# Ledger of designs, part 73: peptides against a protein of PDB entry 5VJI

Target 1, 62 residues: chain A of PDB entry 5VJI
Amino acid sequence: NTLVVLHKSGLLEITLKTKELIRQNQATQAELDQLKEQTQMFIEATKSRAPQAWAKLQASLT

## One batch from the design tools (peptide; made by RFdiffusion4, then SolubleMPNN)

Design b2_p30_8_s3 (from b2_p30_8, 17 letters changed)
Fold by OpenDDE base, seed 2:
Parts: C-alpha cells; structure tokens; sequence
Structure b2_p30_8_s3 (fold): chain B 62 residues (1-62), chain A 30 residues (1-30)
C-alpha cells in the first residue's frame, strides 16, 4: 500500500507540512504586496498633494 | 510580516530538500 509506505517513511508528514508552509508563504506574500502598494500610494499622495491621491490612499486603508 | 515570510520560505526550502531525499530513499526500498 503506497499510503502506508509514505506514512512510514515520514514523506507524508513532510508533504503535508510543506503544503501548509506554501499556503502560509502565499498569504504573507499577498499581505506584503498590499503594504508595498499602500506605501507607494502614500509616497505619491505626499508628492502630488492632490486630494484625489489622498482619497485613493484613504480608500485602501478602509 | 516580511521576517515571518522569510522564515516560512527558508523552512519550506528545507522541507523540499528533505522531501527529495525521502523520495530517493523510497525508490531504493521499493
């Protein structure tokens, strides 16, 4: 039985843990990308002093 | 957290290496 061999070798545990870490990495990367985007909008708002740029930033934070 | 993401990435890479070694072990035992 392939499943029994995978379990006994420890490969099943490693595979499941690896999949969970991939999921966590993807979630954390998405949060990082959002923060980078918000930072860019803040920089642009500060440079332009335009009400529209501040409105876009505010919308991203709500 | 960037630090947490880096930690997860490093651990993931370690587990992928362990996975590859275990696959080779299984191929030898089967």
Amino acid sequence: as target 1 above (62 residues)
Amino acid sequence: SLAKNQEILQKNQELLRELEEKEKEIEKEV
Scores: peptide ipSAE 0.054, ipTM 0.536, DockQ to the pose 0.442
Fold by OpenDDE base, seed 1:
Parts: C-alpha cells; structure tokens; sequence
Structure b2_p30_8_s3 (fold): chain B 62 residues (1-62), chain A 30 residues (1-30)
C-alpha cells in the first residue's frame, strides 16, 4: 500500500511539513515585498521633498 | 521579518533534501 509506505518512510510527514513551510515562506515574502516597497517610498520622499511622495508613503503605512 | 524568511527558507531546503533522500529509499523498496 503506497500510503503505508509513505507514512512509514516519513515521506508523508515531510511532504505535509514542506507544504506548510512553502505557505509560510510565501506569506513572509509578501510581508518582505511590502516592506521593500515602503522603504522605497521613504527613500523617494526624502529625496524629492515633494508632498505627493510623502502622501504615498503615509497611505502605505496606514 | 527578513531573518524569519531566511529561517523558513533554510528549513524548507532541508526538508526538500530529506524528501529527496526518502524518495530514493522508497524507489529501492518498490
């Protein structure tokens, strides 16, 4: 039985844990991408001194 | 957190290595 072999080998547990870690990695990557975008808007706001750049930054933080 | 993402990535890579080893074991038993 394939399921019994998968369970006894530990492959099923590894597969399920790998799936969960992929999901967590995707969520963490999305947070990282958001932080990178916010950092870029901050850099642009500090360089340009333009009210529009500060407004974009403020909108991203709220 | 960048540190948390790196930790998750490293753990995922380790599990993928273990997965590949266990797949080879299963292929030998079948």
Amino acid sequence: as target 1 above (62 residues)
Amino acid sequence: SLAKNQEILQKNQELLRELEEKEKEIEKEV
Scores: peptide ipSAE 0.054, ipTM 0.538, DockQ to the pose 0.415
Fold by OpenDDE base, seed 5:
Structure b2_p30_8_s3 (fold): chain B 62 residues (1-62), chain A 30 residues (1-30)
Amino acid sequence: as target 1 above (62 residues)
Amino acid sequence: SLAKNQEILQKNQELLRELEEKEKEIEKEV
């Protein structure tokens, strides 16, 4: 039985864990991208000193 | 966090290497 061999060899566990790590990496990358975007909006708000840039930053933090 | 993402990436790469080694092992048993 191929499934039994996969399970006993540890390949099934490795495969499932790898898939979970891919998912976690994607979620963490999305968080990092959001933080980078918020940082950029902060820099732009500081440079422009325009109320609209601060409003955009505030909207991104909600 | 950046640190957590780097940790996940490194562990993922390790598991992919282990996966490839185990695939070769299973191919011999089938």
Scores: peptide ipSAE 0.055, ipTM 0.542, DockQ to the pose 0.473
Fold by OpenDDE base, seed 4:
Structure b2_p30_8_s3 (fold): chain B 62 residues (1-62), chain A 30 residues (1-30)
Amino acid sequence: as target 1 above (62 residues)
Amino acid sequence: SLAKNQEILQKNQELLRELEEKEKEIEKEV
């Protein structure tokens, strides 16, 4: 039985833990991407000095 | 946070190396 061999070798545990870490990394990466986008909108708002750019930034932070 | 992401990434890379080593061990036993 392949499942029994994978369990006894420790590969099953490592595989399951690796998949969980990939999921956690993806969640953290999504938060980082959101923060990067907000940072970019902040930079653009400061450069443009346009009220619309500040309104767009404020909408992204809510 | 960036620091937490880097920690997760490093641990993931460690586990991937362990997987590759265990896969090679199994291939030798077959």
Scores: peptide ipSAE 0.048, ipTM 0.525, DockQ to the pose 0.427

Design b2_p30_8_s4 (from b2_p30_8, 18 letters changed)
Fold by OpenDDE base, seed 4:
Structure b2_p30_8_s4 (fold): chain B 62 residues (1-62), chain A 30 residues (1-30)
Amino acid sequence: as target 1 above (62 residues)
Amino acid sequence: KLKENEEILKKNKELLRELEKKEKEIKEEV
């Protein structure tokens, strides 16, 4: 039985843990992408001095 | 968050190396 061999070799545990770490990495990457977007909006707000750019930044932080 | 992502990536790379090692061991036993 392939599942029994995978379990006994420890490959099943490693595979499951690897998949969980990939999921965690994807979640953390999404948070980083959001932070990068907020940072870009901040840079744009500071450059333009336009009230609309500050309003967009404020909306992104809520 | 950046530090957490770095640790996740580090551990993921470690587990992938262990996986590759065990895949070689299984191929040698077959």
Scores: peptide ipSAE 0.045, ipTM 0.522, DockQ to the pose 0.367
Fold by OpenDDE base, seed 1:
Structure b2_p30_8_s4 (fold): chain B 62 residues (1-62), chain A 30 residues (1-30)
Amino acid sequence: as target 1 above (62 residues)
Amino acid sequence: KLKENEEILKKNKELLRELEKKEKEIKEEV
């Protein structure tokens, strides 16, 4: 029984933990990408005199 | 968040080494 062998060897536990850490890494990366985008919009809004750039930034923070 | 992601990546590398070790053990037992 492959599942029993995987469980007894500890390979199943390591595999499941690895998958969970990959999921956590992906979630953390998505948060970082969002923060980078918000930071870019902030930089653009500070450089731009265009009211639309500030409106876009405000919409991203709400 | 960045520091947390670095620790996650470090732990993933550790678990991959453990996986490789366990894969070798399984191949030797079969």
Scores: peptide ipSAE 0.047, ipTM 0.528, DockQ to the pose 0.358
Fold by OpenDDE base, seed 2:
Structure b2_p30_8_s4 (fold): chain B 62 residues (1-62), chain A 30 residues (1-30)
Amino acid sequence: as target 1 above (62 residues)
Amino acid sequence: KLKENEEILKKNKELLRELEKKEKEIKEEV
């Protein structure tokens, strides 16, 4: 049975842990991308002084 | 968050190397 061989070799544990770390990395990257976008909207709002840029920033924080 | 992601990436690379080693060992035993 392939599953029994994978379990006994420790390969199943390594594979499952690797998949979980990939998932965690993807979630952390999505949070970082959101923060980068919010930071860009903040920079634009501070430069333009336009109400529209502040409205975009506010919408991104909800 | 950045430091945590760097740690996750480091550990992921380590486990991938271990995975490749174990995959080779299994292929040699079959």
Scores: peptide ipSAE 0.047, ipTM 0.527, DockQ to the pose 0.436
Fold by OpenDDE base, seed 5:
Structure b2_p30_8_s4 (fold): chain B 62 residues (1-62), chain A 30 residues (1-30)
Amino acid sequence: as target 1 above (62 residues)
Amino acid sequence: KLKENEEILKKNKELLRELEKKEKEIKEEV
């Protein structure tokens, strides 16, 4: 039984933990990408003085 | 968040190396 061999070898536990860490890494990366985008919108708002750039930044923070 | 992501990546790389080692051990016992 392949499942029994995977369980007894500890490969099942390591595989499940590895998948969970990949999921956590992906979630953290998405949050970092959102923060980078918000930072870019802030930089553009400060440079352009355009009401549209401030409106985009405000919409991203809501 | 950045430090947490770095620790997650470090632990993930460690577990992948352990997986590769155990996969080799199982292939040698079969």
Scores: peptide ipSAE 0.043, ipTM 0.518, DockQ to the pose 0.396

